Peptides against a protein of PDB entry 7VSI. Designs and how they scored, part 20

Target 1, 32 residues: chain A of PDB entry 7VSI
Amino acid sequence: EDISEDPSWARVVNLNALLMMAVAVFLWGFYA

## One batch from the design tools (peptide; made by RFdiffusion4, then SolubleMPNN)

Design b2_p14_5_s3 (from b2_p14_5, 9 letters changed)
Fold by OpenDDE base, seed 3:
Structure b2_p14_5_s3 (fold): chain B 32 residues (1-32), chain A 14 residues (1-14)
Amino acid sequence: as target 1 above (32 residues)
Amino acid sequence: VLEAIARAALALAA
């Protein structure tokens, strides 16, 4: 399977993605 | 929205 994710690293990446989205929303909300 | 994003990006770059 050429592009299947390791389940442990998938969770780490997903958590980081959620944190980055939260930071982006706070930045947008603060400077808008 | 784009202006707000640009301002936020500039704040991070400072």
Scores: peptide ipSAE 0.041, ipTM 0.494, DockQ to the pose 0.048
Fold by OpenDDE base, seed 1:
Formats: sequence, structure tokens, C-alpha cells
Structure b2_p14_5_s3 (fold): chain B 32 residues (1-32), chain A 14 residues (1-14)
Amino acid sequence: as target 1 above (32 residues)
Amino acid sequence: VLEAIARAALALAA
């Protein structure tokens, strides 16, 4: 299991990924 | 810069 994630850091990364996707959609919706 | 990012996102989604 060489690519297994620490559960706490996996959650932090996943939450930031969702926030970044939301920001990207808002940027697209406002400027395009 | 933000406009350029938004337009790039549109181009990738099209």
C-alpha cells in the first residue's frame, strides 16, 4: 500500500479540492 | 488574470 494516505491529511486535501472546484466554477460563471 | 483563467476554463469544458 505504497500510495495510501494519512486519513487526516486526505480530508484536508479533499476539502481544499472541493473549495478550489467551487471557486473555479464561480470564476467561469462570472467571467465567461 | 481572472478573466483569462475563466476563459481557459470555458475552453477546457467546451
Scores: peptide ipSAE 0.046, ipTM 0.519, DockQ to the pose 0.058
Fold by OpenDDE base, seed 4:
Structure b2_p14_5_s3 (fold): chain B 32 residues (1-32), chain A 14 residues (1-14)
Amino acid sequence: as target 1 above (32 residues)
Amino acid sequence: VLEAIARAALALAA
């Protein structure tokens, strides 16, 4: 499929997305 | 820079 994700890279991207969201929330919570 | 990012996040949440 044209837009299908490789399962191993999907996991890496998803974990990084979660980490980025957590960092963003901590930055918001600390400075806002 | 971090403060600017945090303020931008606040603006998006408003």
Scores: peptide ipSAE 0.048, ipTM 0.522, DockQ to the pose 0.058
Fold by OpenDDE base, seed 5:
Structure b2_p14_5_s3 (fold): chain B 32 residues (1-32), chain A 14 residues (1-14)
Amino acid sequence: as target 1 above (32 residues)
Amino acid sequence: VLEAIARAALALAA
């Protein structure tokens, strides 16, 4: 099975991952 | 709301 990423969708996923990490760090930093 | 989400996330991670 080929799990190679499409370069355009890889960028979208990476940007969303960074956004989710920023939100997670905010929640942790202020409420945990 | 954010505090409730944070607490729920911690509960899922525990």
Scores: peptide ipSAE 0.044, ipTM 0.492, DockQ to the pose 0.051

Design b2_p14_5_s4 (from b2_p14_5, 10 letters changed)
Fold by OpenDDE base, seed 2:
Structure b2_p14_5_s4 (fold): chain B 32 residues (1-32), chain A 14 residues (1-14)
Amino acid sequence: as target 1 above (32 residues)
Amino acid sequence: LLEELARLAAALAA
């Protein structure tokens, strides 16, 4: 099976991952 | 709930 990521979906996933990490950092900064 | 989740996340990240 080809395990390589589709480049367009890889970008979408990576951008969402960065957004989620930013939200997590702000939640940590506010509550911890 | 968000406070508890943030605290848990902080503990995992420490």
Scores: peptide ipSAE 0.041, ipTM 0.490, DockQ to the pose 0.062
Fold by OpenDDE base, seed 4:
Structure b2_p14_5_s4 (fold): chain B 32 residues (1-32), chain A 14 residues (1-14)
Amino acid sequence: as target 1 above (32 residues)
Amino acid sequence: LLEELARLAAALAA
C-alpha cells in the first residue's frame, strides 16, 4: 500500500497546522 | 477558560 501524501491535501493540512500553531502562540502570548 | 487552555498548551509544548 502507498501511504504517501496527496500533494494537494498535504498543502491543506500544512496550512491548517500553521494556522493552529499561530493561534496557539497568540493565545499563549496573550493569556499565559 | 482561555487562560487555563493557554497554560495547558504551553505546558504541553514545553
Scores: peptide ipSAE 0.043, ipTM 0.496, DockQ to the pose 0.067
Fold by OpenDDE base, seed 5:
Structure b2_p14_5_s4 (fold): chain B 32 residues (1-32), chain A 14 residues (1-14)
Amino acid sequence: as target 1 above (32 residues)
Amino acid sequence: LLEELARLAAALAA
């Protein structure tokens, strides 16, 4: 399907998404 | 800068 993901790159994207969320929470927690 | 970005992020998330 057009929106199907390569499993290896899907993992890379998901890991980066989690890292970005963690950084966002740390910034919010420290500065807000 | 980080304080302002954090406040902006919080405002966008609210």
Scores: peptide ipSAE 0.042, ipTM 0.493, DockQ to the pose 0.060
Fold by OpenDDE base, seed 3:
Structure b2_p14_5_s4 (fold): chain B 32 residues (1-32), chain A 14 residues (1-14)
Amino acid sequence: as target 1 above (32 residues)
Amino acid sequence: LLEELARLAAALAA
């Protein structure tokens, strides 16, 4: 498919997305 | 500044 993700880079992006969400939740929990 | 940004981000995500 034209918009299909490379499985290896999809995993890297997903892991970084989870890290960013965790950091955002900690910032929210601490400051808000 | 981080406090205000975190509050704003939370408001946008709610």
Scores: peptide ipSAE 0.040, ipTM 0.483, DockQ to the pose 0.061

Design b2_p14_6_s1 (from b2_p14_6, 11 letters changed)
Fold by OpenDDE base, seed 2:
Parts: sequence; C-alpha cells; structure tokens
Structure b2_p14_6_s1 (fold): chain B 32 residues (1-32), chain A 14 residues (1-14)
Amino acid sequence: as target 1 above (32 residues)
Amino acid sequence: LVEELLAALFALAA
C-alpha cells in the first residue's frame, strides 16, 4: 500500500493546519 | 472559564 500523501490534499491539510495554528495563537494572545 | 482553560493549554504547548 502506498503511504505517500496525495499532493493536492497535502496542501489542503497544510493550509488548514496553518490557519488552525493562527487561530490558536490569537486565542492564546487574547486570553493569556 | 473555558477560554482561560484553552489559553492555559496553548501556553503549555508553547
């Protein structure tokens, strides 16, 4: 079985990961 | 309260 990521979905996941990290930083910065 | 707990979790991860 091939365990390599599909390049298109890899970009979608990576972009969402970056957006989630940005949201987390803003929440941390606002309340901490 | 939930907001403070979330912030604390992020602080631990930093």
Scores: peptide ipSAE 0.069, ipTM 0.557, DockQ to the pose 0.065
Fold by OpenDDE base, seed 3:
Structure b2_p14_6_s1 (fold): chain B 32 residues (1-32), chain A 14 residues (1-14)
Amino acid sequence: as target 1 above (32 residues)
Amino acid sequence: LVEELLAALFALAA
């Protein structure tokens, strides 16, 4: 079973991961 | 209180 990512979907996942991290940091910065 | 606990969880993960 090959766990290699499709390059186009890998990019979509990585961009969404960055957006989620940015949102988390803003929530932390606002409430902490 | 809930907001402060969530912030503490984010700080733990940072």
Scores: peptide ipSAE 0.065, ipTM 0.550, DockQ to the pose 0.067
Fold by OpenDDE base, seed 1:
Structure b2_p14_6_s1 (fold): chain B 32 residues (1-32), chain A 14 residues (1-14)
Amino acid sequence: as target 1 above (32 residues)
Amino acid sequence: LVEELLAALFALAA
């Protein structure tokens, strides 16, 4: 399929997305 | 608030 992801890289991207969201929440909690 | 939110977004993008 045209937008299919490699499972290994999908996992890396998803984990980074979760980490970035966690950092965003901590920054929000600290500065807001 | 808006400035700090933008700063946080830019920090994420760095």
Scores: peptide ipSAE 0.064, ipTM 0.566, DockQ to the pose 0.071
Fold by OpenDDE base, seed 5:
Structure b2_p14_6_s1 (fold): chain B 32 residues (1-32), chain A 14 residues (1-14)
Amino acid sequence: as target 1 above (32 residues)
Amino acid sequence: LVEELLAALFALAA
């Protein structure tokens, strides 16, 4: 099976990953 | 404990 990323969905995943990392840093900064 | 370990992980990644 081909597991190559569709470039449009790759962008959606990457942008969501960046947003998730930003939220994680704020949660860490607030609670830790 | 989990919060402190996450803080340490973020510190290593910084």
Scores: peptide ipSAE 0.064, ipTM 0.535, DockQ to the pose 0.093

Design b2_p14_6_s2 (from b2_p14_6, 11 letters changed)
Fold by OpenDDE base, seed 5:
Structure b2_p14_6_s2 (fold): chain B 32 residues (1-32), chain A 14 residues (1-14)
Amino acid sequence: as target 1 above (32 residues)
Amino acid sequence: TIEALLEALFRAMA
């Protein structure tokens, strides 16, 4: 099975990962 | 609440 990432979808996933990390930090900063 | 969820998460990571 080819487990290599499609370059276009890899970019979408990476950008969403960064956005989710930023949201997590803001939630931490606001509630902790 | 979001606050309660975060507290549970932080507790689980400790």
Scores: peptide ipSAE 0.072, ipTM 0.543, DockQ to the pose 0.052
Fold by OpenDDE base, seed 1:
Structure b2_p14_6_s2 (fold): chain B 32 residues (1-32), chain A 14 residues (1-14)
Amino acid sequence: as target 1 above (32 residues)
Amino acid sequence: TIEALLEALFRAMA
């Protein structure tokens, strides 16, 4: 079984991960 | 509250 990522979808996931981290930081800054 | 939830979450991740 090959668990390697498709390069295009890997990029989408990574960008969303970065976006979610940024949102989390803003929430932390606002509420904590 | 959302504040308490966030504090617990971020505390757990630190």
Scores: peptide ipSAE 0.072, ipTM 0.553, DockQ to the pose 0.063
Fold by OpenDDE base, seed 4:
Structure b2_p14_6_s2 (fold): chain B 32 residues (1-32), chain A 14 residues (1-14)
Amino acid sequence: as target 1 above (32 residues)
Amino acid sequence: TIEALLEALFRAMA
């Protein structure tokens, strides 16, 4: 099976991953 | 609370 990422969707997923990481850091900074 | 959730997550990650 081909598990290679579609480059367009890979970009969308990566951007969302970065946003999630930023939110996590802000939550950590505010509450921990 | 979000504070309790974060505490649980950080504890689980350790």
Scores: peptide ipSAE 0.071, ipTM 0.551, DockQ to the pose 0.056
Fold by OpenDDE base, seed 3:
Structure b2_p14_6_s2 (fold): chain B 32 residues (1-32), chain A 14 residues (1-14)
Amino acid sequence: as target 1 above (32 residues)
Amino acid sequence: TIEALLEALFRAMA
């Protein structure tokens, strides 16, 4: 099977991953 | 609560 990423969707996923990591860090910093 | 969830999560990672 071809698991190659579509370049445009790869950027969307990567940006969302960065946003989710930032949210996780702020939740950790605020509640822990 | 979110606080309780985070405490449980961080405890599980320790």
Scores: peptide ipSAE 0.071, ipTM 0.539, DockQ to the pose 0.049

Design b2_p14_6_s3 (from b2_p14_6, 10 letters changed)
Fold by OpenDDE base, seed 2:
Structure b2_p14_6_s3 (fold): chain B 32 residues (1-32), chain A 14 residues (1-14)
Amino acid sequence: as target 1 above (32 residues)
Amino acid sequence: LLDQLLAALAALAA
């Protein structure tokens, strides 16, 4: 079975990962 | 440090 990422969905996941990391850093900075 | 880790985990769950 091919587990290779679909290039378009890989981009969507990567962008969401970056956004989640940014939000996480702001929440860490605000509450810690 | 513990509070920082808890905040980080809360951020992941958001």
Scores: peptide ipSAE 0.056, ipTM 0.567, DockQ to the pose 0.076
Fold by OpenDDE base, seed 4:
Structure b2_p14_6_s3 (fold): chain B 32 residues (1-32), chain A 14 residues (1-14)
Amino acid sequence: as target 1 above (32 residues)
Amino acid sequence: LLDQLLAALAALAA
């Protein structure tokens, strides 16, 4: 079975991961 | 550091 990511959905997931990390850093910076 | 770690984890859970 091929478990490789679909390139378009891989990009969507990666962009959302980056956005989540950015939001997390801002919240960390504000509340910590 | 613990407070910062907890804040980071809380941010990830938001």
Scores: peptide ipSAE 0.055, ipTM 0.566, DockQ to the pose 0.075
Fold by OpenDDE base, seed 5:
Structure b2_p14_6_s3 (fold): chain B 32 residues (1-32), chain A 14 residues (1-14)
Amino acid sequence: as target 1 above (32 residues)
Amino acid sequence: LLDQLLAALAALAA
């Protein structure tokens, strides 16, 4: 089974990962 | 550390 990423979906996942990291940092900074 | 974990879980649920 090939686990290679589709380049367009890889970009979507990476952008969502960055967005989630930003939200996580703000929540950490505000509540911790 | 507990507060940080709770904040991380809150981020995943958002």
Scores: peptide ipSAE 0.054, ipTM 0.574, DockQ to the pose 0.075
Fold by OpenDDE base, seed 3:
Structure b2_p14_6_s3 (fold): chain B 32 residues (1-32), chain A 14 residues (1-14)
Amino acid sequence: as target 1 above (32 residues)
Amino acid sequence: LLDQLLAALAALAA
């Protein structure tokens, strides 16, 4: 409970994390 | 590959 995530905001954060990872991979691929 | 990773990170900072 102490550090448990709110389920709705957990989904928002996870989706943003996935988007940022995708952007990072595209940048790596482009500047490679 | 490390140079490419650093380039990608630099692009994020721009």
Scores: peptide ipSAE 0.059, ipTM 0.558, DockQ to the pose 0.060

Design b2_p14_6_s4 (from b2_p14_6, 12 letters changed)
Fold by OpenDDE base, seed 1:
Structure b2_p14_6_s4 (fold): chain B 32 residues (1-32), chain A 14 residues (1-14)
Amino acid sequence: as target 1 above (32 residues)
Amino acid sequence: AIAAALAALFQAMA
């Protein structure tokens, strides 16, 4: 495999991605 | 101001 992720860091990144998506939806919803 | 700018960006992409 040419590109691989460390499973522990992949989880941290994915959790942060989900949190950022939630914050983005709240910001959109508050100002819409 | 930053939160409003981000919300406007998200609205433009929706």
Scores: peptide ipSAE 0.063, ipTM 0.542, DockQ to the pose 0.057
Fold by OpenDDE base, seed 3:
Structure b2_p14_6_s4 (fold): chain B 32 residues (1-32), chain A 14 residues (1-14)
Amino acid sequence: as target 1 above (32 residues)
Amino acid sequence: AIAAALAALFQAMA
């Protein structure tokens, strides 16, 4: 396959993405 | 709304 992710790093990236989305929603909810 | 949240974030970092 042309694009593959290491499963351990994919999990770290996905957790960071979820944290960033949560922070963004809190910022939007507070300031918008 | 998004612009206001981003502007507030940038001001908090200054």
Scores: peptide ipSAE 0.052, ipTM 0.525, DockQ to the pose 0.049
Fold by OpenDDE base, seed 5:
Structure b2_p14_6_s4 (fold): chain B 32 residues (1-32), chain A 14 residues (1-14)
Amino acid sequence: as target 1 above (32 residues)
Amino acid sequence: AIAAALAALFQAMA
């Protein structure tokens, strides 16, 4: 089974992951 | 309310 990522979708996922991590850190930092 | 709930979830995971 090939689990290799499509390079265009890998970029979209990585950018969304970074945005979600930033939001998570801001929410944690504000309410903790 | 959503922001507070998400923050509480992240705190529970730390």
Scores: peptide ipSAE 0.065, ipTM 0.540, DockQ to the pose 0.057
Fold by OpenDDE base, seed 2:
Structure b2_p14_6_s4 (fold): chain B 32 residues (1-32), chain A 14 residues (1-14)
Amino acid sequence: as target 1 above (32 residues)
Amino acid sequence: AIAAALAALFQAMA
């Protein structure tokens, strides 16, 4: 499948997504 | 400045 994710890179992307969500919540909670 | 801009974006989405 042309759009299939490599399992190793999928994990890296998912971990970065979780880190970005955590940072977003801290920024919202501190400045909003 | 960047942190405040991101916080403003999140407030606009709430």
Scores: peptide ipSAE 0.064, ipTM 0.543, DockQ to the pose 0.058

Design b2_p14_7_s1 (from b2_p14_7, 11 letters changed)
Fold by OpenDDE base, seed 1:
Structure b2_p14_7_s1 (fold): chain B 32 residues (1-32), chain A 14 residues (1-14)
Amino acid sequence: as target 1 above (32 residues)
Amino acid sequence: SVEELLEALFSLMA
């Protein structure tokens, strides 16, 4: 499929998304 | 400001 994901890279992206969400929450908590 | 942007983004997700 044109927009299908490789399972291993999908996992890496998802983990990085969670990390970025955590960082965003810390920034929000610190500055807002 | 970045602070206002963050507040807006988290308001959208809440």
Scores: peptide ipSAE 0.056, ipTM 0.539, DockQ to the pose 0.083
Fold by OpenDDE base, seed 3:
Structure b2_p14_7_s1 (fold): chain B 32 residues (1-32), chain A 14 residues (1-14)
Amino acid sequence: as target 1 above (32 residues)
Amino acid sequence: SVEELLEALFSLMA
């Protein structure tokens, strides 16, 4: 099974991952 | 609370 990423969608997913990590850090900083 | 949920979540990541 080929699990190679399409380069364009890989960038979209990576950017969303970074945004979600930033949101998580702000939530942690605010509530914890 | 959200704080307790976050604490539990981060404990799983540690």
Scores: peptide ipSAE 0.053, ipTM 0.531, DockQ to the pose 0.066
Fold by OpenDDE base, seed 2:
Structure b2_p14_7_s1 (fold): chain B 32 residues (1-32), chain A 14 residues (1-14)
Amino acid sequence: as target 1 above (32 residues)
Amino acid sequence: SVEELLEALFSLMA
């Protein structure tokens, strides 16, 4: 069985990754 | 500081 991602869940994960990166940038800008 | 940044990031990953 291959570890290929389900397309719909891949989008959800990718969008959450982008949101988390945005939060990280704001935290960096505020605390660093 | 890096220390303050790490504390903030760890709090989000709780």
Scores: peptide ipSAE 0.061, ipTM 0.564, DockQ to the pose 0.069
Fold by OpenDDE base, seed 4:
Structure b2_p14_7_s1 (fold): chain B 32 residues (1-32), chain A 14 residues (1-14)
Amino acid sequence: as target 1 above (32 residues)
Amino acid sequence: SVEELLEALFSLMA
């Protein structure tokens, strides 16, 4: 099976990963 | 608490 990422979807996933990391950092900063 | 969970998760990522 080919597990290579589609370049356009890889970008979308990476951007969402960055957003999730930012949210996590803000939650940590606010509550911890 | 959420605070404790976040601290634990971030510790695992280190």
Scores: peptide ipSAE 0.057, ipTM 0.537, DockQ to the pose 0.081

Design b2_p14_7_s2 (from b2_p14_7, 11 letters changed)
Fold by OpenDDE base, seed 3:
Structure b2_p14_7_s2 (fold): chain B 32 residues (1-32), chain A 14 residues (1-14)
Amino acid sequence: as target 1 above (32 residues)
Amino acid sequence: TIDALLEALAALMA
């Protein structure tokens, strides 16, 4: 409970994480 | 390659 995530913000963070991973893969693909 | 990842990171930081 002390370090539990708020469910709404957890969703926002997870979506941002997925977007960042997608961007990272595209950057790797472009510069590789 | 690791070099390509570093270049991509450098481009992101530019």
Scores: peptide ipSAE 0.053, ipTM 0.565, DockQ to the pose 0.057
Fold by OpenDDE base, seed 1:
Structure b2_p14_7_s2 (fold): chain B 32 residues (1-32), chain A 14 residues (1-14)
Amino acid sequence: as target 1 above (32 residues)
Amino acid sequence: TIDALLEALAALMA
């Protein structure tokens, strides 16, 4: 493969991505 | 909307 990820760090990044999306939706819902 | 996202971003940065 051209690009590979460490499985443990991939989980951390994916979890943070989900948390960021949830926070963004709550901010949108609260302030708009 | 994009305006709503900008408002949320502005609120976060305030």
Scores: peptide ipSAE 0.054, ipTM 0.564, DockQ to the pose 0.053
Fold by OpenDDE base, seed 5:
Structure b2_p14_7_s2 (fold): chain B 32 residues (1-32), chain A 14 residues (1-14)
Amino acid sequence: as target 1 above (32 residues)
Amino acid sequence: TIDALLEALAALMA
């Protein structure tokens, strides 16, 4: 089974991961 | 802490 990433979808996933990490840091900072 | 992350997630879902 091929586990290689499509380059366009890899970029979308990486950008969403960065956005989610930023949101998580703000939530942690607000409620901690 | 992990507890603070869980509280933040719970607040987001409220």
Scores: peptide ipSAE 0.055, ipTM 0.569, DockQ to the pose 0.054
Fold by OpenDDE base, seed 2:
Structure b2_p14_7_s2 (fold): chain B 32 residues (1-32), chain A 14 residues (1-14)
Amino acid sequence: as target 1 above (32 residues)
Amino acid sequence: TIDALLEALAALMA
């Protein structure tokens, strides 16, 4: 099978990546 | 710093 991303799941993954980065920055800022 | 990131990770796991 081709390894190309399904466009709908690519958007879900990208959104979750952005949310995870935001959470990580808030945690870093809070506990640093 | 890296130490702050590790501390934040530890806090998340607590």
Scores: peptide ipSAE 0.054, ipTM 0.569, DockQ to the pose 0.056

Design b2_p14_7_s3 (from b2_p14_7, 11 letters changed)
Fold by OpenDDE base, seed 5:
Structure b2_p14_7_s3 (fold): chain B 32 residues (1-32), chain A 14 residues (1-14)
Amino acid sequence: as target 1 above (32 residues)
Amino acid sequence: TVDKLLAELFALMA
């Protein structure tokens, strides 16, 4: 129970993490 | 450079 995640919100968080990583990779690819 | 870009990205998230 202590650090358990709601499965639906865990998916939303994971998708947002992937989107942020994709944006970071595009910025890196363009400017670095 | 990668390090400078990362510093700017972290600054945007702060």
Scores: peptide ipSAE 0.077, ipTM 0.598, DockQ to the pose 0.067
Fold by OpenDDE base, seed 4:
Structure b2_p14_7_s3 (fold): chain B 32 residues (1-32), chain A 14 residues (1-14)
Amino acid sequence: as target 1 above (32 residues)
Amino acid sequence: TVDKLLAELFALMA
């Protein structure tokens, strides 16, 4: 299927998404 | 301000 996620790469993407959100929250908390 | 920071964060991701 052309848009199906590989489960291992889906986890990598999700972990990076969580990391990016955490960084964004820390930046918001520090500078705003 | 929050608005400026958000604009900078979105610009960083673009």
Scores: peptide ipSAE 0.074, ipTM 0.593, DockQ to the pose 0.074
Fold by OpenDDE base, seed 3:
Structure b2_p14_7_s3 (fold): chain B 32 residues (1-32), chain A 14 residues (1-14)
Amino acid sequence: as target 1 above (32 residues)
Amino acid sequence: TVDKLLAELFALMA
């Protein structure tokens, strides 16, 4: 079974993941 | 506390 991602959608998902991690770090820095 | 915030974040991701 081929589980390879489309390169353009892989980039969109990875950028969104990085943005979500950045938001989580700012929330941690502010509230913890 | 850090542990309380982490529990809230994990609950949000679930």
Scores: peptide ipSAE 0.073, ipTM 0.590, DockQ to the pose 0.071
Fold by OpenDDE base, seed 1:
Structure b2_p14_7_s3 (fold): chain B 32 residues (1-32), chain A 14 residues (1-14)
Amino acid sequence: as target 1 above (32 residues)
Amino acid sequence: TVDKLLAELFALMA
């Protein structure tokens, strides 16, 4: 499996994705 | 504008 995800790192990536989306929403809400 | 802000945000992620 060349593109399979390690479950622990997949969780880290997903949590960081949620964090980045939250920050993006704050920036959008503040400046737009 | 929202479009410019989004473009800037995506540029930061690139």
Scores: peptide ipSAE 0.076, ipTM 0.596, DockQ to the pose 0.077

Design b2_p14_7_s4 (from b2_p14_7, 12 letters changed)
Fold by OpenDDE base, seed 4:
Structure b2_p14_7_s4 (fold): chain B 32 residues (1-32), chain A 14 residues (1-14)
Amino acid sequence: as target 1 above (32 residues)
Amino acid sequence: AIAAKLAELFRLMA
């Protein structure tokens, strides 16, 4: 199976990953 | 409450 990422969808996924990491850090910081 | 529990989970994984 070819597991190569489409470059446009890779960017969308990476941006969402960054947003989720930012939310996680803000939640950690607020409730720590 | 859910946000607080997620924060606790992230602290446990760190």
Scores: peptide ipSAE 0.063, ipTM 0.535, DockQ to the pose 0.061
Fold by OpenDDE base, seed 5:
Structure b2_p14_7_s4 (fold): chain B 32 residues (1-32), chain A 14 residues (1-14)
Amino acid sequence: as target 1 above (32 residues)
Amino acid sequence: AIAAKLAELFRLMA
């Protein structure tokens, strides 16, 4: 099976993942 | 309320 990603969509997904991780860290840091 | 609950979930996983 070819598991290669489209480079443009891979970037969009990676940026969204980073944004979600940043939000999670700020929520944890503020309430914990 | 949602933010506080999510933070609590992350605390449990840490």
Scores: peptide ipSAE 0.064, ipTM 0.535, DockQ to the pose 0.055
Fold by OpenDDE base, seed 1:
Structure b2_p14_7_s4 (fold): chain B 32 residues (1-32), chain A 14 residues (1-14)
Amino acid sequence: as target 1 above (32 residues)
Amino acid sequence: AIAAKLAELFRLMA
């Protein structure tokens, strides 16, 4: 289980990933 | 400027 994720932190990471993707899309839409 | 450069990077990846 060397690459297993803690379920609570996996959720935090996934939510932050979605947030960052949304921000990236807004930045792309504004400047490109 | 940083946000613009980041947006350019994302544009290049599209």
Scores: peptide ipSAE 0.063, ipTM 0.535, DockQ to the pose 0.061
Fold by OpenDDE base, seed 3:
Structure b2_p14_7_s4 (fold): chain B 32 residues (1-32), chain A 14 residues (1-14)
Amino acid sequence: as target 1 above (32 residues)
Amino acid sequence: AIAAKLAELFRLMA
């Protein structure tokens, strides 16, 4: 099965994933 | 308070 993503939307999703991971790390570092 | 509890959850996973 083809599981390829549209390159433009893949980039948007990846950037948002990185942003959310950064926020999670700051929350962890501050409160835990 | 919610952010602190989420951070605690992340601590358990890391």
Scores: peptide ipSAE 0.062, ipTM 0.534, DockQ to the pose 0.058

Design b2_p14_8_s1 (from b2_p14_8, 13 letters changed)
Fold by OpenDDE base, seed 4:
Structure b2_p14_8_s1 (fold): chain B 32 residues (1-32), chain A 14 residues (1-14)
Amino acid sequence: as target 1 above (32 residues)
Amino acid sequence: TIAALLAALFALAA
C-alpha cells in the first residue's frame, strides 16, 4: 500500500495545521 | 491561569 499523501488533502491538512498554530499563539498571547 | 497553561501546551504540541 502506498502511504504517500494525496496532494489535495495534504494542502487541506497543512492549512488547518497553520490555522491551529495561529489560534494557539493568539490564545497564548491573550491568556498568558 | 489554567487557560494560559493549556494554550502554551497546545502551542508546544502544534
Scores: peptide ipSAE 0.066, ipTM 0.600, DockQ to the pose 0.090
Fold by OpenDDE base, seed 1:
Structure b2_p14_8_s1 (fold): chain B 32 residues (1-32), chain A 14 residues (1-14)
Amino acid sequence: as target 1 above (32 residues)
Amino acid sequence: TIAALLAALFALAA
């Protein structure tokens, strides 16, 4: 079964993941 | 720790 990602959507998902991780770190750093 | 857990949940909702 091919689980290969479309390269354009993979980039969008990866960028959103990085942005979400950055927001998570800032919120953790501010409240914890 | 509780604040960090809440922050993780809020970050997931953002």
Scores: peptide ipSAE 0.067, ipTM 0.604, DockQ to the pose 0.075
Fold by OpenDDE base, seed 2:
Structure b2_p14_8_s1 (fold): chain B 32 residues (1-32), chain A 14 residues (1-14)
Amino acid sequence: as target 1 above (32 residues)
Amino acid sequence: TIAALLAALFALAA
């Protein structure tokens, strides 16, 4: 079974990961 | 708490 990433979906996942990290830092900074 | 935030983000990502 090939587990290689489609380059277009890999970019979408990576951008969403960065956005989630940014939101996490802002939520932590505001509420903690 | 930090733990609750991390759990919520993990649940959103899964």
Scores: peptide ipSAE 0.065, ipTM 0.583, DockQ to the pose 0.101
Fold by OpenDDE base, seed 5:
Structure b2_p14_8_s1 (fold): chain B 32 residues (1-32), chain A 14 residues (1-14)
Amino acid sequence: as target 1 above (32 residues)
Amino acid sequence: TIAALLAALFALAA
């Protein structure tokens, strides 16, 4: 079974990951 | 990556 990522969905997932990391850093910076 | 996301979802469900 080929587990290679579709390049379009890989981009969407990576952008969402970056967004979540940015939000996490802002929440940490605000509350900690 | 999609594979890493699926692994994280699997770990959350376990």
Scores: peptide ipSAE 0.047, ipTM 0.478, DockQ to the pose 0.041

